# Peptides against a protein of PDB entry 3J47, part 20

Target 1, 121 residues: chain A of PDB entry 3J47
Amino acid sequence: IRLTNQLKSLKGLQSKLKDVVEYLDKVINKELPINHTILGKLQDVFNLLPNLGTPDDDEIDVENHDRINISNNLQKALTVKTNDELMVIYISNLVRSIIAFDDLIENKIQNKKIQEQRVKD
Target 2, 69 residues: chain B of PDB entry 3J47
Amino acid sequence: YEEKEESNLAATKSMVKIAEQYSKRIEEEKELTEEELKTRYVGRQDPKKHLSETADETLENNIVSVLTA

## One batch from the design tools (peptide; aimed at target 1 T82, target 2 L9 M15)

Design b2_p16_2_s2 (made by RFdiffusion4, then SolubleMPNN; from b2_p16_2, 11 letters changed)
Fold by OpenDDE base, seed 1:
Structure b2_p16_2_s2 (fold): chain B 121 residues (1-121), chain C 69 residues (1-69), chain A 16 residues (1-16)
Amino acid sequence: as target 1 above (121 residues)
Amino acid sequence: as target 2 above (69 residues)
Amino acid sequence: FLDKQIELGKQLLEWA
């Protein structure tokens, strides 16, 4: 459910971005007047996106490393943090899986022993 | 879309909490494994089963945390 | 990488 909702949100964003690109192309070609409301909302979205273009802001506050897939530079730091968190989660899942497998193997061994005893009786 | 966004935000907040509790969960998993080992020696199935169930719950919580991250 | 992690998570859920 949660992953499906995330995918749906991403698809919606992608569709909206395509619509904006198409609108911008029509404005450049002078085919349609600029919808100021859509442009304003898009500008707000871009302003909320971390600036992709300035390589010099090396002062990406170390604390913002946790923020996911936003813009490339801040997104790189955030991507690194997200990758680290995902790696920890992955390792944790592997450990839990190993424990679950160990328990399963033990249960299977016990079941086999019980079956062998029943065959001898 | 809005419901999904809200879910993602909630998931991110949960991830921070999960990261803080991760070490504790690892220790809890170890304790369950020890109980399973003890149950294997004692021949009592109930403690071993309980340990396995707790380990599974811990794994599920980690998976949900990873998916939320 | 992310897709692989998701798949691993699904496998773990199936086991659980």
Scores: peptide ipSAE 0.558, ipTM 0.854, DockQ to the pose 0.034
OpenDDE base, seeds 2, 3, 4, 5: peptide ipSAE 0.553, 0.537, 0.463, 0.545; ipTM 0.855, 0.847, 0.851, 0.847; seeds 2, 4, 5 fail the geometry check

Design b2_p16_2_s3 (made by RFdiffusion4, then SolubleMPNN; from b2_p16_2, 12 letters changed)
Fold by OpenDDE base, seed 1:
Structure b2_p16_2_s3 (fold): chain B 121 residues (1-121), chain C 69 residues (1-69), chain A 16 residues (1-16)
Amino acid sequence: as target 1 above (121 residues)
Amino acid sequence: as target 2 above (69 residues)
Amino acid sequence: FLDKQIELLKELLKWA
C-alpha cells in the first residue's frame, strides 16, 4: 500500500512535469498561451519543494536536510537522511535475525541433549 | 495524488517515530539476549524462551518498518 | 556459536 501510494505520487508528479514541458514548448512556439493558474500552482509547489533541477543557482540552501529525495540539493540532504534511516532499519533487521539464529541454535542444542539423554535411558 | 501525498507525509512522520522506537527495541533485544545468556548459566529454560519471543517481536517490527519505508 | 553471533551483532552496531 505505502509503496503503491509513493509510486502513484511519483507518477503524478512526472505527468505534471511532462504537461509543463509540453506547455512551455507550445508557448515557445507561440501555439498556446501559458495557463497562469497552473503555472502559479506549480511555482508554489516548486517553492515548497527543495530547489530542484534549475542548473545555475549554486546556492545549496542546506536548510531542509532531513526530508525526502524530491529536489537535487535538498534532495541530496534528504537522500542522506533517507540513507541513514534505511541503514538503521537494515541494522535492526540484522540484529533481530542474529537473535533469532541464537535462539534457533540454543533450541537445537537442547534438542540434542534431550535426545542423548533418551538414548542413555 | 493528494491523498497519497498526505499518506506519504504521515508515513514519513511515522518513520521518525519508528526510528526512536527502533532504538528502544534494540535495547529490549539486548535485554532478551542477556536473559537468554543468564538462563544458559542457571539451566532454566523459561528466561531463554522470553528472550526469544522478544527478539521475534523486535524482528517483526523491523520487517514492518522496512515494508513501510 | 552464540559468541560469534554476538560478535557479529557488535560489528553491525558499529555500522549503525
Scores: peptide ipSAE 0.459, ipTM 0.846, DockQ to the pose 0.019; fails the geometry check
OpenDDE base, seeds 2, 3, 4, 5: peptide ipSAE 0.440, 0.430, 0.450, 0.448; ipTM 0.847, 0.840, 0.852, 0.841; seeds 2, 3, 4, 5 fail the geometry check

Design b2_p16_2_s4 (made by RFdiffusion4, then SolubleMPNN; from b2_p16_2, 11 letters changed)
Fold by OpenDDE base, seed 4:
Structure b2_p16_2_s4 (fold): chain B 121 residues (1-121), chain C 69 residues (1-69), chain A 16 residues (1-16)
Amino acid sequence: as target 1 above (121 residues)
Amino acid sequence: as target 2 above (69 residues)
Amino acid sequence: FLEKQIELQKELLKYF
């Protein structure tokens, strides 16, 4: 369910981004007047999106947290953050797996001791 | 889409909480391992089984968290 | 931890 919702959100964002690109291309080509309302909403989205488009190396330092929706530098930071979270989850799973193996080993050792006792009786 | 975005934001906040919970889960896993060690000394199968079950549940929760991430 | 797991696995293998 959560993954499906994330995928749907990503698809929705991708569709919106495509519509924006198509709109911008039409505006550049002077085929359509600039819809200021769409541009305003897009600008709001872009302002909320940390600079996707300007490759200027210097402003990478802005701290902010929100992993999913916001812009390429933030999206890179968010990708890094997501990778870190995935790594933590992976390590947790490994630790749990190790504990489960320890328990299995202990159970096996106990079962063997019980069998050895039964052979001595 | 918006509901999924909210769900994803909640999932991300839950992931930060999962990192905190990860540290806590590691500690809980250690405590469980200590209880298992103690149970190994006490010879009571029940606490060891409970520790094993809790470790398995912890693993399952981590797997679900990885699959959800 | 992993080393203990490996040791535990080796110990388990001795019992099979």
Scores: peptide ipSAE 0.417, ipTM 0.843, DockQ to the pose 0.012; fails the geometry check
OpenDDE base, seeds 1, 2, 3, 5: peptide ipSAE 0.409, 0.410, 0.409, 0.395; ipTM 0.838, 0.839, 0.835, 0.830; seeds 1, 2, 3, 5 fail the geometry check

Design b2_p16_3 (made by RFdiffusion4)
Pose (drawn by RFdiffusion4):
Structure b2_p16_3 (pose): chain A 91 residues (1-28, 36-48, 72-121), chain B 63 residues (1-40, 47-69), chain P 16 residues (1-16)
Amino acid sequence: IRLTNQLKSLKGLQSKLKDVVEYLDKVIHTILGKLQDVFNLNNLQKALTVKTNDELMVIYISNLVRSIIAFDDLIENKIQNKKIQEQRVKD
Amino acid sequence: YEEKEESNLAATKSMVKIAEQYSKRIEEEKELTEEELKTRPKKHLSETADETLENNIVSVLTA
Amino acid sequence: AAYEAALKAEEALKEV
């Protein structure tokens, strides 16, 4: 789902670029200003990425903890299944 | 495009706030463990732990 | 700061 959403966003840019190229050919306004703003707003992320790296690490740790908890419950489920099997054999 | 951006936007606004959500997920995780212990309720605890993991995964995907 | 900047960029893209 996230991927489809991202693709939609990129699709708009692609089509928007094509339109802009055609527009310029024809010319040979507000949209252009808006695009410039967006441009000014990955390069910048470079410096900002430094911080994001730290936060990514925290969210990796959290994921690991969740995985451990899930494994715990999984073990309990396995044990229950084994007990059920034993009971069946007895029967 | 908009629908997709909406979803992404929510991911971003959650990333700004994740410090509090992390502490609440930490607690939730612990709660799940407690429930399991009682069972040894267990199911409820397990569900809570899974939810916490899922929230962490979503935080990582957004990043 | 990165996420705020990303938000602004996302809003700006909607405007475009």

Design b2_p16_3_s1 (made by RFdiffusion4, then SolubleMPNN; from b2_p16_3, 11 letters changed)
Fold by OpenDDE base, seed 4:
Structure b2_p16_3_s1 (fold): chain B 121 residues (1-121), chain C 69 residues (1-69), chain A 16 residues (1-16)
Amino acid sequence: as target 1 above (121 residues)
Amino acid sequence: as target 2 above (69 residues)
Amino acid sequence: ERYELNLQVLKKLREL
């Protein structure tokens, strides 16, 4: 359910971004007047999007790392963070699996010892 | 879309919480491993079983966290 | 830090 909702949101965002690009292209081509309301909402979205385009290293304020902001640089940072989180979860799963295997092995050893004792009696 | 964005925001907050929970789960796993070691020394099946069950629960929670992440 | 914690868990598992 959550993944499906995330995918739907991402698809909706992608569609909206595509519409924005198409709108911007039409504005550049002077085919359509700039819809200020759409631009304002887009600007708000872009302002909520961490600046993808400004190369200036300095203003990556550390605080924005936690916001799933739609912007590609932050999205890249968020993708990296998500990848790191996934890696952590993967390692945790491996660790749990190993613990479960260790317990299984120990149970098997105990069962074998019990069988060996029963054969000696 | 808005409901899903809110759900994604909640999921992101949940990912931060998952990171904290991950650290806690690793600590719980360490405790479990110590209990397993202690259970090996005590030879009592009950602590070992409890450790195994808690390790399995920890694994399940991590899997659910991965699937949610 | 998380990686180190995971390594510690892996070390503990290896000791079992």
Scores: peptide ipSAE 0.492, ipTM 0.866, DockQ to the pose 0.020
OpenDDE base, seeds 1, 2, 3, 5: peptide ipSAE 0.476, 0.487, 0.477, 0.471; ipTM 0.856, 0.860, 0.854, 0.851

Design b2_p16_3_s2 (made by RFdiffusion4, then SolubleMPNN; from b2_p16_3, 12 letters changed)
Fold by OpenDDE base, seed 5:
Structure b2_p16_3_s2 (fold): chain B 121 residues (1-121), chain C 69 residues (1-69), chain A 16 residues (1-16)
Amino acid sequence: as target 1 above (121 residues)
Amino acid sequence: as target 2 above (69 residues)
Amino acid sequence: DYYEKNIELQKQLREL
């Protein structure tokens, strides 16, 4: 369910981005007048989006470290965070797998003992 | 879209909570392993089964966490 | 590499 909602949100964002590009192309081609209200809303959306395009190194605002997928420099820090989270999940899965293996080994030993007792009876 | 955004925000908050719960789950998993070790000495099957079930539940929770990440 | 290790661990669990 959560993954499906994330995918739907991403698809909606993609569709909206496509509509914006199409609108901008029509404005550039003088097919439509510049709608200042749409441009203002787009600018607000872009301002709320972490600056994907400016390569300037300096203003890494530390607080947004938690939000994984938006801008490239933030995306590097977010990629590092995502990698760390994935590592934690991986280690967790390994630990659980080890415990599950220990249980399986014990079950196998018990089953073998039960079979050996049945053969002796 | 707004419902999904809210769901994603809730998922992110859940990830932070999962990190805290992860430490607790690791401790619960260790306790189960100790019970298994004790059960090997006592020869009673029942504690080992419960340990295995709890380990499986812990695995399932990690898989859900991976799917959420 | 971590994903591959997890897959290998899961294979070992299934063989058990």
Scores: peptide ipSAE 0.509, ipTM 0.847, DockQ to the pose 0.020
OpenDDE base, seeds 1, 2, 3, 4: peptide ipSAE 0.486, 0.506, 0.389, 0.528; ipTM 0.844, 0.847, 0.812, 0.855; seeds 1, 3, 4 fail the geometry check

Design b2_p16_3_s3 (made by RFdiffusion4, then SolubleMPNN; from b2_p16_3, 10 letters changed)
Fold by OpenDDE base, seed 2:
Structure b2_p16_3_s3 (fold): chain B 121 residues (1-121), chain C 69 residues (1-69), chain A 16 residues (1-16)
Amino acid sequence: as target 1 above (121 residues)
Amino acid sequence: as target 2 above (69 residues)
Amino acid sequence: DIYELNLQVLKQLKEL
């Protein structure tokens, strides 16, 4: 459910970005007037986006390290952190799976012992 | 779309807490493994079932953490 | 530290 919602949101954002690009192309070609309300909202979104440009070395705000969704250059440093977190989660899942298997094996062994005892009686 | 965006925002906030909770979950998993070992030695089924259930809950939480990452 | 903890859990599971 959560992953499907994230994918749907991402697809919705992609579709909206495509509509904006198509609108901008039509405005450049003088086919349609600029919708100032849509442009204002887009500018607000772009201002909230981390600078996609070459990071000037100084604005590495340490607090934003946890945001996986940030574009390419900040995304490289964040991608390393995200990869480490994903590896930790993967290992934890493996460990939990192994524990669950061990419990299953022990339950089977106990059930077998109970059956063997019932056949002896 | 809006419901998914809200879910993604909640997921991102949860990620910060996941790192702290992860260390705690690993400790809980270790305790469960010790109880399973004790259950093998003592022959009590009930502690082992509880261990298995807690191990399953920890796995689900880790999967949710991966899906939110 | 988290990787070491996971390795310890894996070792305990291997002993079971």
Scores: peptide ipSAE 0.502, ipTM 0.858, DockQ to the pose 0.018
OpenDDE base, seeds 1, 3, 4, 5: peptide ipSAE 0.453, 0.441, 0.464, 0.481; ipTM 0.840, 0.839, 0.849, 0.849; seeds 3, 4 fail the geometry check

Design b2_p16_3_s4 (made by RFdiffusion4, then SolubleMPNN; from b2_p16_3, 10 letters changed)
Fold by OpenDDE base, seed 2:
Structure b2_p16_3_s4 (fold): chain B 121 residues (1-121), chain C 69 residues (1-69), chain A 16 residues (1-16)
Amino acid sequence: as target 1 above (121 residues)
Amino acid sequence: as target 2 above (69 residues)
Amino acid sequence: DAYELNLEVQKKLREL
């Protein structure tokens, strides 16, 4: 369910971005008038996108910097952090699986011993 | 789309909480493994079962964390 | 470290 919702959101974003690009191309070609409201909203979205291009503004508090940066340079750092987090989750799942298998093996051994005792009786 | 975006934001916040709880879950898994070992040596099935259940809960939480990441 | 903890859990599982 969660992955499906994320995928749907990403697809929706991709479609919207495509529509914006097509709109901008039409505006550049003077085929359509500039809709200032759409451009303003797009600018707001771009400003909310992690600044890919200008490393110079020092004020982005280092703690929030690790989470928000889906944009390429920040996205690279976030991608590293996300990869590390995913790795930890993967390792934890592996450990749980191993524990569950160990319990299963022990249960099988016990069941075998019980069967061997019943055959001797 | 908006509902999914809200769900993704909630999932991201949950990932942070999962990272904080991850260390605790690993410790709980270790404790269960010790109980399982003790149960194997003592021949008592109950501590081993409890260890397996806690390990399964920890695994499920990790899977949910991966799905939210 | 989560990696070290996982390694320890894996060792305990092998002993079982």
Scores: peptide ipSAE 0.535, ipTM 0.863, DockQ to the pose 0.018; fails the geometry check
OpenDDE base, seeds 1, 3, 4, 5: peptide ipSAE 0.524, 0.516, 0.530, 0.507; ipTM 0.859, 0.854, 0.865, 0.854; seeds 1, 3, 4, 5 fail the geometry check

Design b2_p16_4 (made by RFdiffusion4)
Pose (drawn by RFdiffusion4):
Structure b2_p16_4 (pose): chain A 91 residues (1-28, 36-48, 72-121), chain B 63 residues (1-40, 47-69), chain P 16 residues (1-16)
Amino acid sequence: IRLTNQLKSLKGLQSKLKDVVEYLDKVIHTILGKLQDVFNLNNLQKALTVKTNDELMVIYISNLVRSIIAFDDLIENKIQNKKIQEQRVKD
Amino acid sequence: YEEKEESNLAATKSMVKIAEQYSKRIEEEKELTEEELKTRPKKHLSETADETLENNIVSVLTA
Amino acid sequence: AKEAVEAALELKEKLK
């Protein structure tokens, strides 16, 4: 789902660029200003990425913890299944 | 395009706020362990732990 | 759009 959404966003840019190229050919405005703003707004992320790296680490650790909890419940489920099997054999 | 951005936007606003959500997910995790212990309720605890893990995965995907 | 821009600015500020 996230991927489909990202693709939709990129599609708009691609189409938008084509339109802009055609527009320029024809010419040979508000949209242009808006695009410029967006441009000014990965390069910049480079410095900002430094902080993101720290936050990514925290969200990795949290995921690990959740995986451990899931494993715990999984073990309990396995034990219950074994007990059920044993009971069936007895019967 | 908008629908997709909407989903992404929520992911971003969650990333700004995650410090509090992390502490609440930490607690939830612990709660699920408690429920399991009682069972040894267990199911409820397990579900809570799964939810916490899911929230962490969603935070990582957004990042 | 405006919300996305505000959110991007908030994020940028946070990361700074």

Design b2_p16_4_s1 (made by RFdiffusion4, then SolubleMPNN; from b2_p16_4, 7 letters changed; failed a check: too like the target's own chain)
Amino acid sequence: EEERIEALKELYEKLK

Design b2_p16_4_s2 (made by RFdiffusion4, then SolubleMPNN; from b2_p16_4, 10 letters changed; failed a check: too like the target's own chain)
Amino acid sequence: EEERLEELKKLYEYLK

Design b2_p16_4_s3 (made by RFdiffusion4, then SolubleMPNN; from b2_p16_4, 9 letters changed)
Fold by OpenDDE base, seed 3:
Structure b2_p16_4_s3 (fold): chain B 121 residues (1-121), chain C 69 residues (1-69), chain A 16 residues (1-16)
Amino acid sequence: as target 1 above (121 residues)
Amino acid sequence: as target 2 above (69 residues)
Amino acid sequence: EEERIEALQELINYLK
């Protein structure tokens, strides 16, 4: 359910981005007047999006971009944080799996002892 | 779309909490392992089964956290 | 811990 909702949200975002690109192309070609309301909302979305700065401006201040899966330039710092979180989750899963296997082994040993006792009786 | 975005935000907040809870869960898993050791001495299968179930629940919670990430 | 490791090895051998 959650993955399906995320995929649907991403598809919706992709469709909206395509519509924006088509609109911007029409404005550049002077086929349509600039809709200031749509552009203002898009600018707000881009300002809330970590600046997809073109690679030319040098001062990528490394500091604040630690945590979240947002767009490509912030994506490097966010990728580092995501990798750290994924590593912690992976180690946790490994530990839980080891404990579960230990319990399964103990259950199997007990079952074997019960069967051996039944054969001796 | 908005409901899914809200679910992703809630999931991200849950991951931060999961990182804190992870240390606590590791300690809880150790305690459960000690209870299994005690159950081995008492000869009762029920505490061992309960430890296994708790370990499985902990594993499931971690998998859900990874999928949410 | 050692007894748990032995139990794990015995389970692995039984599953093979």
Scores: peptide ipSAE 0.440, ipTM 0.844, DockQ to the pose 0.012; fails the geometry check
OpenDDE base, seeds 1, 2, 4, 5: peptide ipSAE 0.398, 0.410, 0.433, 0.390; ipTM 0.835, 0.846, 0.838, 0.833; seeds 1, 2, 4, 5 fail the geometry check

Design b2_p16_4_s4 (made by RFdiffusion4, then SolubleMPNN; from b2_p16_4, 9 letters changed)
Fold by OpenDDE base, seed 3:
Structure b2_p16_4_s4 (fold): chain B 121 residues (1-121), chain C 69 residues (1-69), chain A 16 residues (1-16)
Amino acid sequence: as target 1 above (121 residues)
Amino acid sequence: as target 2 above (69 residues)
Amino acid sequence: EEEKVKALQELYDYLK
């Protein structure tokens, strides 16, 4: 369910982004006037997006770098954070698996003892 | 779409909490393993079952966290 | 982690 919702959200975002690109192309071609309201909202979205564009300015604000692949420069820092989180989750899963195996082994030992007792009786 | 985005944000926040809880869960898992060992000596199956269930729940939570990440 | 693996192996060997 959660994955499906995320996928749907991403598809919606992709469709909207495509519409924006198509609109921008029409504006560039002078086929349509610039819708200032849509452009303003898009500019706000782009300003909220980690700066995708200029590779040159060194001061990549390190703080927001940690989490998710939104923009290429921010993407690197976000990639590192995502990798760290994934490692923690992986280790956690491994630990849970070990515990589950321990329980299975113990259950098997108990079953064996029960069978041995039944044979002696 | 917005509802799914909100769910994803909530899941991301949960991952941070999961990282903190992970250390605690590891300790809880160790405690459960000790209880299983004790239960093995006492012959009471209930603590052992509880440990297994807690381990499974911990595993499930980690899987959900990975899927959310 | 190594201790857990060792414990699992010991349990496995006991069950075998």
Scores: peptide ipSAE 0.456, ipTM 0.853, DockQ to the pose 0.014
OpenDDE base, seeds 1, 2, 4, 5: peptide ipSAE 0.425, 0.447, 0.475, 0.421; ipTM 0.842, 0.857, 0.855, 0.838; seeds 1, 2, 4, 5 fail the geometry check

Design b2_p16_5 (made by RFdiffusion4)
Pose (drawn by RFdiffusion4):
Structure b2_p16_5 (pose): chain A 91 residues (1-28, 36-48, 72-121), chain B 63 residues (1-40, 47-69), chain P 16 residues (1-16)
Amino acid sequence: IRLTNQLKSLKGLQSKLKDVVEYLDKVIHTILGKLQDVFNLNNLQKALTVKTNDELMVIYISNLVRSIIAFDDLIENKIQNKKIQEQRVKD
Amino acid sequence: YEEKEESNLAATKSMVKIAEQYSKRIEEEKELTEEELKTRPKKHLSETADETLENNIVSVLTA
Amino acid sequence: SLAEELAKATLEAAEA
């Protein structure tokens, strides 16, 4: 789902660029200003990425913890299944 | 495009706030362990732990 | 726009 959403966003840019190229050919405004703003707004992320790296680490740790908890419950389920099997054999 | 951006936008606003959500997910995780222990309720605890893990995964995907 | 809100929120999140 996230991927489809990203693609939709990129699609708009691609189409928008094509339109802009055609527009320029024809010319040979508000949208242009807006685009410029967006441009000014990955490069910048470079410095910002430094911080994101730290945060990514924290969210990795949290995922690991959740995985451990899931394993725990999983073990209990396995034990229950084994007990059920034993009961059936006895019967 | 908008729908997709909306989903992404929520992911961003959650990333700004995740310090509090992390502490509440930490607690939730502990709660689910408690429930399991009682069972040894167990199911409820397990569900809570799963939810916490899911929330962490969603945070990582957004990042 | 949503794009601007995204960009601004991303910057704010990174700056924090």

Design b2_p16_5_s1 (made by RFdiffusion4, then SolubleMPNN; from b2_p16_5, 8 letters changed)
Fold by OpenDDE base, seed 3:
Structure b2_p16_5_s1 (fold): chain B 121 residues (1-121), chain C 69 residues (1-69), chain A 16 residues (1-16)
Amino acid sequence: as target 1 above (121 residues)
Amino acid sequence: as target 2 above (69 residues)
Amino acid sequence: SLEFELLQTTKEYAEK
């Protein structure tokens, strides 16, 4: 559910961005006037988005937003942080699995001992 | 979209909480292992079972964290 | 022992 909602939100954003690009292309082609209200809102959104570094702004300090795949360049640094977090979670899961297996093995050994006693009995 | 955004925000907050809880869960997992060791020594199955259950819960929480991340 | 080592590894990773 959560992942699905995140995906939906991302898809919505993608669709909106596509619409903006299409609108900008039409404005460039002098086919339509710029919708100032939509552009203003989009600009606000872009300002709130971590700097989608133009290819040249690759070095912009993505320091703080390491957690969420928000935007491309900051997104890369954030992606690295996310990968690290996922790795930690993965290792933790492995540890838990190992513990569970250890318990299972112990239970099996105990069960075997009980069965052996019953057979003697 | 708005509902999903709210859900994503909640998920993000949950991830932060999970990070904090992760340390606690690791400790709980250790406690379970210790209980298992004690149970092996004492020959009582109950502490071992409890440790196993706690380990399972910790694993489940980690899985949920991974899915949320 | 193995669980402890794994936990330590996880802690070290989380601290980086």
Scores: peptide ipSAE 0.485, ipTM 0.844, DockQ to the pose 0.030; fails the geometry check
OpenDDE base, seeds 1, 2, 4, 5: peptide ipSAE 0.425, 0.446, 0.437, 0.442; ipTM 0.833, 0.841, 0.839, 0.831; seeds 1, 2, 4, 5 fail the geometry check

Design b2_p16_5_s2 (made by RFdiffusion4, then SolubleMPNN; from b2_p16_5, 8 letters changed)
Fold by OpenDDE base, seed 2:
Structure b2_p16_5_s2 (fold): chain B 121 residues (1-121), chain C 69 residues (1-69), chain A 16 residues (1-16)
Amino acid sequence: as target 1 above (121 residues)
Amino acid sequence: as target 2 above (69 residues)
Amino acid sequence: SLQFELLKTQLEYALQ
C-alpha cells in the first residue's frame, strides 16, 4: 500500500512536471499567455526543491543531509543515506530470517528425538 | 496524490524512527537467540518459542521499514 | 548446537 501510494505520487508529480514544461514551452513560443499563478506555484516548488546548482557548501546543515532531497546533488547525498538505510533494513531482515531458521532447525531436531524415542518404545 | 505524499512523508519519519530502534531490535534478536539456546539446552520449548517470535517481529518491522524506505 | 553456530556465522557474515 505505501509503496503503491509513493509510486502514484511520483507518477503524478512526473505528469505535472511534464505539463509544466509543455506550458512553459508554449509561453516561450508565445502560443499562450503567461499564467502568473502557475508560475508562482512553480517557483514555490523550485524553491522547495534542493538547489540543483552549486551546492553552497555552507548552509547544508549536517542534520538536513539525511533528508531525501529531490534535487540531484542533494539527491546524491540523500541517495547515499537511503542506501545506508536500505542496507540496514536488509541486514535486519536477514538476521530475522536466520533466527527463524535456527528455531526451525531446533524444532526439527526435537521432533526427530521424539520420533526416535517413539520407535524405541 | 496528496494523500500519497502525506503517506510518504509519514513513512520517511517512520524510517528515521526505525533506524533509531534498529539497534534495539538487533539486541532483542540476540537476546531471543540466547534464550533459544538456553531452551535448547534445557529442553524447554517456551524460551525458544519466545525467541522465535521476537525474531519474527523484528523481521516484520524490518520489512515494513524497507517498504517505507 | 551446530545449526545455531551456522546461523550465528551467517548473521556475522551479514553484519560485515
Scores: peptide ipSAE 0.475, ipTM 0.843, DockQ to the pose 0.019; fails the geometry check
OpenDDE base, seeds 1, 3, 4, 5: peptide ipSAE 0.469, 0.459, 0.475, 0.444; ipTM 0.839, 0.835, 0.844, 0.827; seeds 1, 3, 4, 5 fail the geometry check

